# Peptides against a protein of PDB entry 1EBD: the designs that were tried, part 120

Target 1, 138 residues: chain A of PDB entry 1EBD
Amino acid sequence: KASYEGKVAAEAIAGHPSAVDYVAIPAVVFSDPECASVGYFEQQAKDEGIDVIAAKFPFAANGRALALNDTDGFLKLVVRKEDGVIIGAQIIGPNASDMIAELGLAIEAGMTAEDIALTIHAHPTLGEIAMEAAEVAL

## One batch from the design tools (peptide; made by RFdiffusion4, then SolubleMPNN)

Design b2_p30_6_s4 (from b2_p30_6, 15 letters changed)
Fold by OpenDDE base, seed 2:
Structure b2_p30_6_s4 (fold): chain B 138 residues (1-138), chain A 30 residues (1-30)
Amino acid sequence: as target 1 above (138 residues)
Amino acid sequence: MRLPKPRSELSEEEIARRLAALRVVLEEIR
C-alpha cells in the first residue's frame, strides 16, 4: 500500500494521471498460515448494499496442498451477484502472499468468477484453488 | 454490460484487524 500511494503521489506531482485504487491493493500477513486479502470483504460489501456471493474452497481439497501436507485454510471469493464480477478475495493458507496476485489482477481487470473458472490452472498447484472457488460461485 | 468496479476504502489497519480475526478462527479449528 504505502509504496503504491507513494508512486501515485510521485506521478501526480509529475503531472501524470494516477489514482489510488484501494480495491486492487493487496494486504498480506506473513504468518503461518499466511493471510492475504484484496478488495472487498463479504461483510463490507453487504454493509455497502452490494448483493454478493461468498464462494469458499478449502486447501484440504487441493491436490498440491495435500502433497505439501499443508491443508489449513481456504480461499474466499467475494462475487457481485448481479454480474458475477469478482470484487474481493481472501486467502488463508500456503502461499497466500503470492496467490493473491492472480485475484488482484482479476479484480483490477473486472473479471468474473466464470473468467477464472474457465481459465486452465496448472495441475497440481495451489493456484487451482482459485478456479475451484470460482466454480463454487457459478 | 458489466457494472462499474466498486471502490474499497478500507484502511490498512482495518484490513489487518480482519485478517487477524480470520487467523484466530483458523487456529481455533486446529
Scores: peptide ipSAE 0.165, ipTM 0.723, DockQ to the pose 0.092
Fold by OpenDDE base, seed 5:
Structure b2_p30_6_s4 (fold): chain B 138 residues (1-138), chain A 30 residues (1-30)
Amino acid sequence: as target 1 above (138 residues)
Amino acid sequence: MRLPKPRSELSEEEIARRLAALRVVLEEIR
């Protein structure tokens, strides 16, 4: 299947300019498969001197992705080692554009990988991949 | 029964290009 480049949509959540934590601004590429990111990239965190864990889980191991025969890509969490706080996430795969919202919320709330790992996700869903990636970070 | 769609495995290089593009967009917004 030819990967089609889609439009990059970056919605700056119009928070008040005086205290916008830009860390949780999502960016999406509506390609096939979709790509989405929120917060830090692993290399960006390293360049800033933040010690991070990059926890990756493949859609090829997700029960819903297997059932849909759409198993390309992965979810990656960027977790600060000091406190286990999620500071970034990237998704390449089915429904990435919508799935990034959970991780944006987690980053804004200052959640840890443990918080996501202990959150029950509906089975079988694509969203379970966030829980699985969080478990990898523990 | 829908025939299994051929899996379009993205190469690691294509994944890296897409992530790099997303990073640039985020830096422009911040």
Scores: peptide ipSAE 0.023, ipTM 0.468, DockQ to the pose 0.026; fails the geometry check
Fold by OpenDDE base, seed 4:
Structure b2_p30_6_s4 (fold): chain B 138 residues (1-138), chain A 30 residues (1-30)
Amino acid sequence: as target 1 above (138 residues)
Amino acid sequence: MRLPKPRSELSEEEIARRLAALRVVLEEIR
């Protein structure tokens, strides 16, 4: 009986309508484990007719998560298949609320999964999971 | 030249629902 009654306080950072057409607005749910999302969900992209690769990597395979004994969850990248551009990401797990910022930056900049896969992440860190998921998308 | 970036138009409530569905998948794997 997982408490379905967790107050979903999705604080979307309400981007003021500044003259900047932001594509990547993060949403965070401060639960245990934390949940974060930016851009497209996999099924949303499919329903809109976007051909996507969904790359998923578990925290149970991350060296820092293992060292912290906090291995619940995963990162999912949603990558447009035609050009490898990242169009969405979801994280459920340790530090998801902070880690979503890298993926928000990548989406807003129009980066590819290859751009993340070729970025050196410090070892061991939770952030390496973004690199690992990007490698799965190649 | 890369294709234009698509914009997600999901509401906060819909994002929350989709995240909750992903949490259920995590609980089923435990």
Scores: peptide ipSAE 0.438, ipTM 0.856, DockQ to the pose 0.105
Fold by OpenDDE base, seed 3:
Structure b2_p30_6_s4 (fold): chain B 138 residues (1-138), chain A 30 residues (1-30)
Amino acid sequence: as target 1 above (138 residues)
Amino acid sequence: MRLPKPRSELSEEEIARRLAALRVVLEEIR
């Protein structure tokens, strides 16, 4: 099996410097599987002294991922324990490049894991994995 | 009153390294 050393190039969508100091800038790697991140990584938050919950849910437990036969990967939420606010998210798996937008919105709006857990996602969809990971953080 | 939102100041290269590390962990499970 040729190990394709895919040069991981992170593309940051640098929009114009608006007077708005955005905290949730997404980064995407268009690999197979896709990789996406927004906000804090778990270890980064810990190194900065932020007490966090890392809630992880696998695509192997997602009904849509099973139906697509594309079950590699997971979603990880990084949640601040003090107030339940989502401060970061990572996705490795199917449609990660598009799915990161919901989590970017949640972080930028200052939403909690409870806000996502109480949001109805369509069944069966890949997007349900965000709700499932949020429930793990409660 | 919610606490201020923390800002991640990671470079693009550091984000890419962290994502690559998470992907390697996944491939070891396959």
Scores: peptide ipSAE 0.455, ipTM 0.859, DockQ to the pose 0.106

Design b2_p30_8_s1 (from b2_p30_8, 17 letters changed)
Fold by OpenDDE base, seed 4:
Structure b2_p30_8_s1 (fold): chain B 138 residues (1-138), chain A 30 residues (1-30)
Amino acid sequence: as target 1 above (138 residues)
Amino acid sequence: SAEALLAEVEARLAASKARAEERARNLKRA
């Protein structure tokens, strides 16, 4: 069930006006499972000399994912150790393409892992995985 | 696997970004 089908939204990166420095441009691959990313990847941050925490939480531990029988994948937060600010996120799993928007907003707003961990998410939802991953980062 | 998919996506995004940056440099030089 893990097939890479779909085009990486490279157009969002390629079409970025040089005059606007957007912090968090999302990229989505509509594969099965879906893949979505915003901000830094862990290795990218390390290559730039940023000390990061990579907090990972699996969909196999998410109640809604279990109910949907769609538990492949995980959410990964890339958190800057200095101040706890979220600088990147990756989601592989159910509804990743929509769920990435919350994390994109968090990154643009300069929110911390603590901010997400303290945000109540509706139960049971796939979105709770963001809160769970944020708790791992604390 | 999910990890393999993530690695592939990361590689593709990095390549896309590099191409976009190169294109932008070439357009500025023209």
Scores: peptide ipSAE 0.268, ipTM 0.700, DockQ to the pose 0.037
Fold by OpenDDE base, seed 1:
Structure b2_p30_8_s1 (fold): chain B 138 residues (1-138), chain A 30 residues (1-30)
Amino acid sequence: as target 1 above (138 residues)
Amino acid sequence: SAEALLAEVEARLAASKARAEERARNLKRA
């Protein structure tokens, strides 16, 4: 289990109102484990007065992660309580840099935790962790 | 730990956002 905790150089892309205002711009740190984020962090949402549920699911409970012997980390969904809409997601763990795209799409589309929970993910896959975290949010 | 890594990433992104917002405010005042 190699862990490279490199200095994370993460920079927020300022949401510039452009002709295309992207709701969900991903940020990725290619560390070991990888880190990926899109939309709100939990505390950020709280600081802005958004009532949120932070639903967390560990890779240690993911069948594919276990099979790969790569179980460090978790996926966290930040869900707005009023309507169940996913407004943020963070992934620390295997394949985070690629897996964040699904959640970016979900956030951009205004999808709910229920939408993700009801989306069938192939078994066993790392991607199932998104469904599992969404179920936690329900 | 994963939690520590997340906290670091969050802190860095928050700082970056704050700087960007400050810059935007300064540009609007110019």
Scores: peptide ipSAE 0.277, ipTM 0.712, DockQ to the pose 0.039
Fold by OpenDDE base, seed 2:
Structure b2_p30_8_s1 (fold): chain B 138 residues (1-138), chain A 30 residues (1-30)
Amino acid sequence: as target 1 above (138 residues)
Amino acid sequence: SAEALLAEVEARLAASKARAEERARNLKRA
C-alpha cells in the first residue's frame, strides 16, 4: 500500500496569459510521486468538444520501474480520435518531471500515437512507458 | 491514489488558469 506525499502546488505553474498557446508548456509538481502534465487533460479536451482517446499505461508494468521498486502511478496520453495526434499527456510516477519533455516535443511537433509507438526506446527505461501508452491508443 | 493526485493537479491548474485569465482581463480594463 503506497502513501503519496508532497504538496500539489499547481497555482504557481498555470499563471500564464490566455493569449499565448501554452499547450506545449509543461507543468510539473515535485510531489511523491511526481506529477507532470503537458497539453490537454482528458476532461479539458472533452469539455472543448474534442473527441479523444485517453490511453493509460501503469508504471507497475514498466521493467525499469519494477527494477527501481518505484511502480506507483501511470502515464496517460490524450489522443485526438480524428487524426491520432497527441494533444496532451500526464505522468504520475518516477521521473515524471524529466519524462514529460519527450511528450511536450511530440505535442509541439504534431506527432501521432503511432509515431511514439514506432519510436524505439532503450530497454529497460522509464521512458518506454510512453511507447507502451501510445500502443494502447492504437 | 495516482488518479486522485492527477485530478487534484488538474483542478488546481484549471483554477489557476482561470484566475490568471481574470487578472489579465481586469488589468486590460484598468
Scores: peptide ipSAE 0.254, ipTM 0.691, DockQ to the pose 0.040
Fold by OpenDDE base, seed 5:
Structure b2_p30_8_s1 (fold): chain B 138 residues (1-138), chain A 30 residues (1-30)
Amino acid sequence: as target 1 above (138 residues)
Amino acid sequence: SAEALLAEVEARLAASKARAEERARNLKRA
């Protein structure tokens, strides 16, 4: 069962100006499951006229999540179709509050879905779900 | 559901951002 609890917390991160007007500040809700977001939401990007791919991968298909018996939720990447650049990410699920940091870094660095897909993640880990979602975007 | 939770979080963040921007504008002209 999912339960929304707590308040949104956001922390400032250092970054560089980008071609997109996104807020790179991560936001976390310490609910059960946890929620975390950085950059664009899918609908936000669409509302701004950005053509995006929303690539989603479920924790139910993640080996570590299965081992932890904590498989509720998913990771979503918001990828700009034009160049494959990751412009947003959302995580609902185990360890979302910490896992969002990798994706925040990726966004600030201007990485593409391909960059993440080609990054070796340890197996089995929760973190490899980012790689899986990136592969969906390809 | 996870999707419903995401939608709620998105809505809350949007509202929070709007309030913050309004406060910032008010401070600048005060």
Scores: peptide ipSAE 0.256, ipTM 0.693, DockQ to the pose 0.033

